# Ledger of designs, part 120: peptides against a protein of PDB entry 4Z63

Target 1, 334 residues: chain A of PDB entry 4Z63
Amino acid sequence: LCLGMNDLTGNIPEDLFHLKRLNLLGIQENRLSGSLSREIRNLSSLVRLDVSWNLFSGEIPDVFDELPQLKFFLGQTNGFIGGIPKSLANSPSLNLLNLRNNSLSGRLMLNCTAMIALNSLDLGTNRFNGRLPENLPDCKRLKNVNLARNTFHGQVPESFKNFESLSYFSLSNSSLANISSALGILQHCKNLTTLVLTLNFHGEALPDDSSLHFEKLKVLVVANCRLTGSMPRWLSSSNELQLLDLSWNRLTGAIPSWIGDFKALFYLDLSNNSFTGEIPKSLTKLESLTSRNISVNEPSPDFPFFMKRNESARALQYNQIFGFPPTIELGHNN

## One batch from the design tools (peptide; made by RFdiffusion4, then SolubleMPNN)

Design b2_p16_6_s4 (from b2_p16_6, 5 letters changed)
Fold by OpenDDE base, seed 1:
Structure b2_p16_6_s4 (fold): chain B 334 residues (1-334), chain A 16 residues (1-16)
Amino acid sequence: as target 1 above (334 residues)
Amino acid sequence: PEVIINLTGSSWVTTE
């Protein structure tokens, strides 16, 4: 049953929960309000539940143990409060959990040992607090992780060295500290292609440690951290780099010529830094700027990107990395 | 995809 993109109001009719053979319930993009009914438990054949973009409130019902076939739960952009219910945090069937842009709170706890099928987790823009869950690497299929805009205190856990499944990771605006430790840990994530760390590490030095290596890194975003230092030499070894944003920092020195050696680099933002010297001529030779036909059929993260012009301005949402126009921003440098 | 080099300092990328 797909009823998305309407102006439906009120609660879900109780009679809908009698549909025991229902595999897909999509009621997204409505004005449905109230609590998400516990009677969802009656939808024992449910594979996909999409209640996103509604006005649901209250706690998410702890009934997911009665939904053994549920693979997709999309609840983004609601008013859900509380934590992730225990049955959801232990779901062995769940592949994708999207609860972005809610009011979920407390410690983020997932039983990754039980969540054997979880491959995508979006919990961005919630009220989770405490530390990043150390056991996330135990989610052996977890590739896409958005934990941005939560209040995770401290550092990236050391256990994330073992996060082999991690491909797309966003921790933007999560009050993280110690960028050196974070990068030192995350470099061990062999499948990491997208790393977004914007609005963290306030005033720290961007490490220029030649021992750092991100072999498969395609997207690096570390904007608006007030980072000091220079363009990091270790980044030159990331030959697959497609998008680099180090804007709104306090980086100094010259823009190195090796930045033009990135054959796949189509988005570069180094704006609002303190870079000096000449613009490298190699930037004009970027193949991505000259070749119109880069069919980059590469997987994108499931979480959205946003381009913010001002702290107060509405961010432009980009659903795909490739939705970014080819951009070179070098403005507001010295 | 068009290559964009943004040096304007008018925006930054984030995920949230």
Scores: peptide ipSAE 0.215, ipTM 0.784, DockQ to the pose 0.698; fails the geometry check
Fold by OpenDDE base, seed 3:
Formats: C-alpha cells, structure tokens, sequence
Structure b2_p16_6_s4 (fold): chain B 334 residues (1-334), chain A 16 residues (1-16)
C-alpha cells in the first residue's frame, strides 16, 4: 500500500493494521500525526515500512520482534522522541534504518551482533548524546553510516580500525575532537570511500603525517573546522579522489601541484582559507573538468549532501555525489 | 519538521 505524497491527516486507520499479508506500507510525505501505533505489530509480513516526512510524535513502538521480515524502516523527518526501541536495535532482518531528522535522544545503542543484515544506518540530525557506539564495527554488513548533527562528544572510537564494511561515513557537526586520531583510525577502514567531517575538530591542526593513507577515498569533506596547517601530503596518494572540500578553514601555504593529478576530481573547494602563492597550472588539466565522459558509475551514499552558496539561500540537496557540478572554488584566499 | 542545516558560512558542502 502506497499513499505517499498526499495531504492525509490524522492517524493511521485501525483497519489498516488488519492487513496481515501486507509487504509494503508507504505513507510518507503526508501530515499524519500522533503516535505510531503499536498495532503495526500485526503487519507480520511487512518488508518495508515508510512513514517518513510526517508529523508522528512519541516513542517508536517496541514491536519489531513481531516483524521478522522487516528489511526497510524509513521514519525520517518526524517528531519521534526517546531512543531506538530494543526490538529494533536487535532486529536480525533489518537492512536499512533511516530515522534522520527526528528528536531521538539518549545514548545510541545498537546490538550489532544481532543486527546481522544492517547495511545502512541514517540517524543524522537527532539528539543522541554521549560517545559514538564502540560496537558499530560489529555490524558486519554496515556500509552506510550517517550520524551527523548529533552530540557525540569525544573521539572516534579505536574499535573503528576494524570497521571493514564501512564505505560511507558522515559525522558532520557532531562535536568530535582530535582529527589526528580520527584520521589515524579511519585510514584502517579499507572500504571507506566517503568521509564527511564538516564542523568538527574546531581549531585543530590538519595532520600532515605521510603515514596516513586512504586508498579508496573518493569523497573527503572537512569544511568549516577552522583547521590550521597546510594541504596534507598524505591526500596525494588517494588517487580516486572525486570530491574535496576543505573550505572555511585556516589552511596556509601553497596549493600543491599534485592536486591536479587527481584524474577523477571534479569538485574542489578550498575557498575561505589562507592559501598563498599561485594557482597550480595542473588544475587546468584535470580530466574530469575537461572530459564529459567520466562515467562515475560508482555507488553513492544513502545520506544526502548539501551545498549552501549563500547564507540566505536554501541549501541545495544532492542525493548523488555525481550530481555535483564540476567546480573549482578558490575564493577568499590570501 | 524541516531539515535543519546548521551552516556557519556562506558556501560549503556538508551533510546534515
């Protein structure tokens, strides 16, 4: 049953919960309000539940032990409060959990040893506090993780050295500290292709440790951190780099010529730093800027990217990395 | 509820 993108109001009719053979319930993008009924437990055949973009409130019901086939739960952009229900945090069937843009709070706890099928986790823009869950690497299939815009004080856990499944990781604006430790840990994530760390590590030095290596890194976004230092030499070894944003920092020195050696680099933002010297001529030779035919057939993270050009302008949402226009931004440097 | 993006500048890429 798909009833998305309407102006439906009120609660879900009780009779809907009698549909025991229902595999897909999509009621997204409505004005449904109140608590999400516990009676969803009656939908024992449910594979996909999409209640996103509504006005639901209260706690998410702890009934997911009665939904053994549930693979997809989308509840983003609601007013849910509380934590992740125990049954949801222990779901062996769940592949994707999206609860972005809610009011969920408390310590984030997932039983990753039980969540054997979890591939995508989006909990961005919530009120989770405490530390990042150290056991996330135990979610052996977890590839996409958005934890941005939560209050995860502290450092990236050391256990994330073992996060082999991690490919797309966003921690933007989560009050993280110690960028040197974070990068030192995350470099061990052999499948990491997308790393977004914007609005963290305020005033720290961007490490220039030549021992750092991100072999598969395609997207690096570390904007607006007030980072000091220079363009990091270790980044030159990330030959697959497609998008680099280091804007709104306090980086100094020259823009190195190796920045033009990235064959797949189509988006570069180094604006609002303190770079000096000449613009490298190699930037004019970037193949991605000159050739239209770079088939970027690569998977994109499930979480969106946002570009804001002006303070007064709405942020442009990009669901796919390849959706970014070819760009070189070097404005507001010395 | 609207997506809240806390932006501290005029132009940058971010998630959330």
Amino acid sequence: as target 1 above (334 residues)
Amino acid sequence: PEVIINLTGSSWVTTE
Scores: peptide ipSAE 0.177, ipTM 0.684, DockQ to the pose 0.253; fails the geometry check
Fold by OpenDDE base, seed 4:
Structure b2_p16_6_s4 (fold): chain B 334 residues (1-334), chain A 16 residues (1-16)
Amino acid sequence: as target 1 above (334 residues)
Amino acid sequence: PEVIINLTGSSWVTTE
């Protein structure tokens, strides 16, 4: 049953929960309000539940143990409070959980040993606090992780060295510290292609350790961190780099010529730093800037990207990396 | 896609 993109108000009719054979319930993009009914437990055949973009409030009901076939739960952009219900945090069937842009709070706890099918987790823009959950790498299929805009004080857990399934990771604006440790850990994620760390590591030094290596890195975004240092030499080994944003830092020195050697680099933002010297001539030879045939079929993260002009401006949302126009941004350097 | 060289420094990329 798909009732999305309407102007429906009120709550879900109770009679809807009598549909025991219902596989898909999509009621997204409405004005549904109140608490999400516990009677969802009666939908024992449910595979997909989409309640996103509504006015739901209260706690998410702890009834997911009665939904053994649930693969997709989309609840983004609601007013949900509390934590992730225990039954949801232990769901063996769940493939995708999206609870972005809610008011969920407390410590983030998932039983990753039970969540054997979880491949996508979006909890961006919530009120989670404490430390990043150390057991996330135990979610053996977890590929896409957005934890941005929460209050995860501290460092990236050492356990993330074993996060082999991780491909797309965003921790933007989460009060993280110790960029050297974070990069030192995350370099061990062999499948990591997208790393977004914007608005963290305030005033730290960007490490220039030649031992750092990100083999499959396509997207690196570490903007607006007030980072000191220079363009890191270890980045030159990331031959698949497509998008680099190091803007709004305090990076110094020259822009190195090797930046023009990235065959797939189509978006470069080094603006609002303290770079000196000449613009490398190699930047004019970037093949990706001249060739129209960027393969659109590359995997993208499930979480959106945003381009922000200022803290008060409405951010432009991009659902795909390839949605970014080919860009070189070098503004406001010395 | 149009190649954009942006030197304005007016924006940054983030998630959320």
Scores: peptide ipSAE 0.220, ipTM 0.753, DockQ to the pose 0.796; fails the geometry check
Fold by OpenDDE base, seed 5:
Structure b2_p16_6_s4 (fold): chain B 334 residues (1-334), chain A 16 residues (1-16)
Amino acid sequence: as target 1 above (334 residues)
Amino acid sequence: PEVIINLTGSSWVTTE
């Protein structure tokens, strides 16, 4: 049953929960309100539940042990409170969990040893606090992780060195500290292609340790961190780099010529830093900017990107990285 | 023209 993208109001009719053969319930993008009924437990054949973009409130019901076939739960952009229900945090069938932009709170806890099928987790823009869950790497299929805009004070856990499944990771605006440790840990994530760390590490030094290596890194976004230092030499080894944003930092020195060696680099933002010297001529030779026919296999995270022209401007949403125009931005440097 | 990329979800209303 798909009733998304309407102007439906109120709550889900009780009789709907009698549909024991229902595989898909999509009621997203409505004005449905109240609590999500516990009677959803009766939908024992449910594979996909989409209640996103509504006005639901209260706690998410702890009934997911009665939904053994549930693969997709989308509840983003609601008013859900409380934590992740225990049955949801232990779901062996769940592939994708999206609860972005809610009011979920407390310590984030998932039983990753039980969540054997989880490949995508989006909990961005919630009220989770405490530390990042150290056991996330135990989710052996977890590829896409958005934990942005939560209050995860502290550092990236050391256990993330073993996060082999991790491909797309966002921790933007989560009050993280110690960028050196974070990068030192995350470099061990062999499948990591997209790393977004914007609005963290305020005033720290961007490490220039040549021992750092991100083999498959395509997207690096570390904007608005007030980072000091220079363009890091370790980044030159990331030959697959497509998007680099280090804007709104306090980086100094010259823009190195090796930045023009990135054959797939189509988006570069180094604006609002303290870079000096000349613009490398190699930037004018970037194939991605000059050729119209470059087929690039771009990363496709499940979480959206938001582009702002300035701090006061309305953010533009991009669902895919290819949505960004080819850009070189070097404005507001010395 | 300055650009900042983030995933902050600063608005309840987003585009597809």
Scores: peptide ipSAE 0.037, ipTM 0.636, DockQ to the pose 0.072; fails the geometry check

Design b2_p16_7_s1 (from b2_p16_7, 10 letters changed)
Fold by OpenDDE base, seed 3:
Structure b2_p16_7_s1 (fold): chain B 334 residues (1-334), chain A 16 residues (1-16)
Amino acid sequence: as target 1 above (334 residues)
Amino acid sequence: PSWVTSVDPERPLPKL
């Protein structure tokens, strides 16, 4: 049953919960309000539940033990409060959980040992606090993780050295500290292709440790951190780099010539730094900007990207990396 | 001047 993208108001009719053979319920992009009914437990055949973009409030009901086939739960952009229900945090069937842009709070706790099918987790823009959950690497299929805009004080856990499944990771604006430790840990994530760390590490030094290596890194976004230092030499070994945003930092020195050696680099933003010297002539030789054949068919993060022109501007949403226009932005340097 | 992030703008909850 798909009733998304309407102006439906009020509650879900109780008779809808009699549909025991229903595999897909999509009621997204409406004005449905109140609590999400506990009677969703009666939908025992449910594979996909999409309640996103509504006015739902209260706690998410603890009924996911009665939904043994549920693979997809989409609840983004609601007013949900409380924590992740215990049955949801222990779901062995769940592949994707998206609860971004809610008011969920407390410590983030997932039983990753039980969540054997979880591959995508989006909890961005919530009110989770405390530390990052050290057991996330126990989610052996977890590839996509958005935890941006939560209050995860402290450092990236040392356990994330063992996060072999991790491919796409966003921690933007999560009150993280110690960028040197974070990069030193995350370099061990052998499948990591996308790393977004914008609005963290305020005023720290970007490490120029030549021992750092991100073999499969395609997307690095570390904007608006007020980072000091220079262009990091370790990044030159990330031969697959496609998108680099280090804008709105306090980076100094020259833009190095090796920045033009990235064959796949189509988006470069180094604007609003303190870079000096000449623009590297190698930037004029970027194959991705000269050739039309960028393969658009690469897997992207499940979480969207946002380009902000300024703090007060409405962000432009990009659902895919290749949705970004080919860009070289070097403005507002010294 | 712009920067990239993955941070959604919060939907303004209607002031109840």
Scores: peptide ipSAE 0.350, ipTM 0.821, DockQ to the pose 0.565
Fold by OpenDDE base, seed 1:
Structure b2_p16_7_s1 (fold): chain B 334 residues (1-334), chain A 16 residues (1-16)
Amino acid sequence: as target 1 above (334 residues)
Amino acid sequence: PSWVTSVDPERPLPKL
């Protein structure tokens, strides 16, 4: 049943929960309000539940043990409060959980040992607090993780050295500390292609440790951290780099010539730093900017990117990284 | 107006 993208109001009719053979319920992009009914438990054949972009409130009902086939739960952009229900945090069937842009709170706890199918987790823009869950690497299929805009105090857990499934990771604006530790840990994530750390590590030094290596790194976003230091030499070994945003830091020194050696680099933002010297001539030779035909059918994160070019402008949403226009921003380096 | 690009998986906030 797909009723998305309408002007539906009020609660879900109770009789809808009598549909025991329903595999897909999509009621996204409406004005549905009130609590999400516990009677969703009666939808025992449910594979996909999409309630996103509504006015739902209250706690998410703890009925996911009665939904043994549920693979996709999309609840983003609602008013949900409380925690992740125990049955949801233990779901062995769940592949994707998207609860982005809610009011969920407390400690983030997932039983990753039970969540054997979880591959995508979006909990961005919530009110989770405490530390990052140390057991996230036990979610052996978890590739996409957005935890941005929560209040995860402290450091990236040492256990994330074992996060082999991790491909796309955002911790933007999550009150993290110790960038040196974070990078030192996350370099062990052999499948990590996208790393977003914007609005963390306030005023720390960006490590220039030549022992750091991110083999498969395509996207690095560490903007608006007030980071000190220079362009990190370790980044020159990330030969697959496509997008680099280090804007709004306090980085100094020259832009190194190796920045133009990245064959796939199509988006570079080094703006609002304190870089000095000449613009590297190698930037004029970037293959990605000179060749029109880069068919980049590369995997993108499940979480969107937002670009804001001006304080007064609306943020543009990009569902794919390749939706970004080819860009070199070196402005405001005074 | 300062061109301020910001890439974020969340809606950009004002710069610090």
Scores: peptide ipSAE 0.071, ipTM 0.735, DockQ to the pose 0.128; fails the geometry check
Fold by OpenDDE base, seed 5:
Formats: C-alpha cells, sequence, structure tokens
Structure b2_p16_7_s1 (fold): chain B 334 residues (1-334), chain A 16 residues (1-16)
C-alpha cells in the first residue's frame, strides 16, 4: 500500500492493521499525526515501513519482534521521542533504519550482535547524548552510518579500528573532540570511502602525521572546524580522492602541488582559510575537470549532502556526490 | 561574490 506524497491528515485507520499480508506500507510525505500505533505489530508480513515526512509524535512502539520480515524502516522527519525501542535495536531482519530528523534522546544503544542484517543507519539530527556506541563495529554488515547533529561528546571509540564494514560515515556537528585520535582510529577502516566531520573539533590542529593513511578515501569533508595547521601530507596518498572540503578553517601555508595529482578530484573547497602563495599549476591539469566522460557509477552514501553557499542561503541537497558541480573554491584566503 | 561552501549531511530542521 503506497499512499505517500499526498495531503493525508489524522491517524492511520485501525482497520489497516488487519492487513496481515501487507509487505509494503508507504505513507511518507503526508500530514499524518498522533502516535504510531502499536497495532503495526499485526502487519506480520511487513518488509518495508515508510512513515517519513509526517507529524508523528510520541515513542516508537516496541513491537518489532512481531515484524520478523521487516528490512526497511523509514521514519525520518517526524516528532518521535524517547529511545530506539528494544525490539528494533535487536532486529535480525532490519537492513536499513532511518530515523533522521526526530527528537529521539538518551544514550544510543544497538544490539549489533543481534542486528546481523543492518547495513544502513541514519540517526542524524536527533537528541542522542553521551558517547558513541563502542559496539557499532559488531554490526558486521553496517556500511552507511549517519550520526550527525547529535550530542556525542568525547572522542571516536578505539573499537572503530575494527569497523571493517564502514564505507560511509558522517559525524558532522556532533560535539566531537580530538581530530588526531579520530583520524588515527578511522584510518583502520579499510572500506572507508566517505568521511564527513564538519562542525567538530573546534580550534584543534589538523594532524600532519605521515603515518596516517586512507587508501580508499574518496570524500573528505572537514569544514567549519576552525582547524589550525596546513594541508596534511598524509592526504596525498589518498589517490582516489574525488571531493575535498576543508573550507572555513584556519589552515595556513601553501596549497601543495600534489593536490593537482588527484585524477578523480572534481570538487575542491579550500575557501575561508589562511592559505598563502601561488595557486598550484597542477590544478589546471585536473583530468576530472578537463575530461567530459567520467562515467563513474560509484556507490554513494545513503545520506544526502547539503551545500551551503553562504550563511543566509538555503542549503542545496545533493543525493549523490556526483550531483555536485565540478568546483574549485579557493576564495577568502590570504 | 565569494562562495562559502559548507557540506553538511543534515537538513536544517523545518521548524516544526
Amino acid sequence: as target 1 above (334 residues)
Amino acid sequence: PSWVTSVDPERPLPKL
């Protein structure tokens, strides 16, 4: 049953929960309100539940033990409160959980040893507090993780050295500290291609440690951190780099010539720093900007990117990295 | 006009 993208109001009719053979319920992008009924438990054949972009409130019902086929739960952009229900946090069937942009609170806890199918987690823009869950690496299929815009005080857990499944990670605007520790840990994530750390580490030094290595890094975003230091030499070994945003920092020194050696680098933002010297001539030779046909059907994160061109501008949403226009921004340097 | 780009995976909450 697909009823998304309408102007539906009120609650879900209780008789809908008698549909025991229903595999897909999509009611996204409506004005549905009230609590999400506990009677969703009666939908025992449910594979996909999409209630996103509504006015739902209250706690998410603890009935996911009665939904043994549920693979996809999308509840982003609602008014949900409380925690992740215990049955949801233990779901062995769940592949994707998206609860971004709610009012979920407390300590984030997932039973990753039970969540054997979880591959995508989006909990961005919630009220989760405390530390990042140390057991996330036990989610052996978890590739996509957005935890941005929560209040995860402290550091990235040391256990994330073992996060072999991690490919796409966003922690932007989460009150994180110690960028040196974070990068020193996350370099061990052998499948990490996308790393977004914007609005953390306020006023720290960007490490220039030549022992750091991100072999498969395609996207690095560390904007608006007020970071000190220079262009990090360790980044020159990330030969697959496609997007680099280090804007709105306090980075100094020259832009190094090796920045033009990245064959796939199509988006570079170094704006609003304190870089000095000449623009590297190698930037004029970026193959990605001169060749028309980078047909790169590359995997993208499940979380969207947003570009904000100024403080007052509306953010532009990009669902794929290749949705970004080819860009070199070097403005507002010294 | 100098463009100030910031990439954030989070939409500003529509003020509910």
Scores: peptide ipSAE 0.197, ipTM 0.760, DockQ to the pose 0.271
Fold by OpenDDE base, seed 4:
Structure b2_p16_7_s1 (fold): chain B 334 residues (1-334), chain A 16 residues (1-16)
Amino acid sequence: as target 1 above (334 residues)
Amino acid sequence: PSWVTSVDPERPLPKL
């Protein structure tokens, strides 16, 4: 049943939960309100539940033990409060959990040992607090992780050295400290292609340790951290780099010529730093900027990106990294 | 305060 993208109001009729053969419930992008009924438990054949972009409130019901086929739960952009219910945090069937832009709170706890199918987790823009869950690497299929805009004080856990499944990771604006430790840990994530760390590490030095290596890194975003230092030499070994945003830092020195050696680099933002010297002539040789044939078939994170071109403009949403226009921004350097 | 034009999985925030 797909009723998304309407002006439906009120609660879900309880009789809808009598549909025991229902595999897909999509009621996203409505004005549905109240609590999400516990009677969802009666939808024992449910594979996909999409309640996103509504006015749901209260706690998410603890009924996911009665949904043994549930692979996709999308609840983003609601008013949900409380934690992740125990049955959801232990779901062996769940592949994707999206609860972005809610009011979920407390310590983030997932039973990763039970969540054997979890491959995508979006909990961005919630009220989770405490530390990052050290056991996330135990989610052996977890590739996509958005935890942005929560309050995960402290450092990236040392256990994340073992996060072999991790491919797309955002911790943007999550009150993280110690960028040197974070990068030193996350370099061990051999499948890491996308790393977003914007609005963390306030005023720290960007490490220029040549021992750092991100083999598969395609997207690095570490904007608005007030980071000091220079363009990090370790980044030059990330030959697959497609997008680099280090804007709104306090980075100094020259833009190095090796920035033009990235064959796939189509988006570069180094704006609002203190870079000096000449613009590297190698930037004019970026093959990705001269050819329109960007391969569209590359894996992208499940979380969107946003860009704001100017103060008066609305933020543009990009659901795929290749949605970004080819860009070189070097403005506001002295 | 200038809005951050940076790439983010969420809406850009003001510059710090």
Scores: peptide ipSAE 0.058, ipTM 0.750, DockQ to the pose 0.132

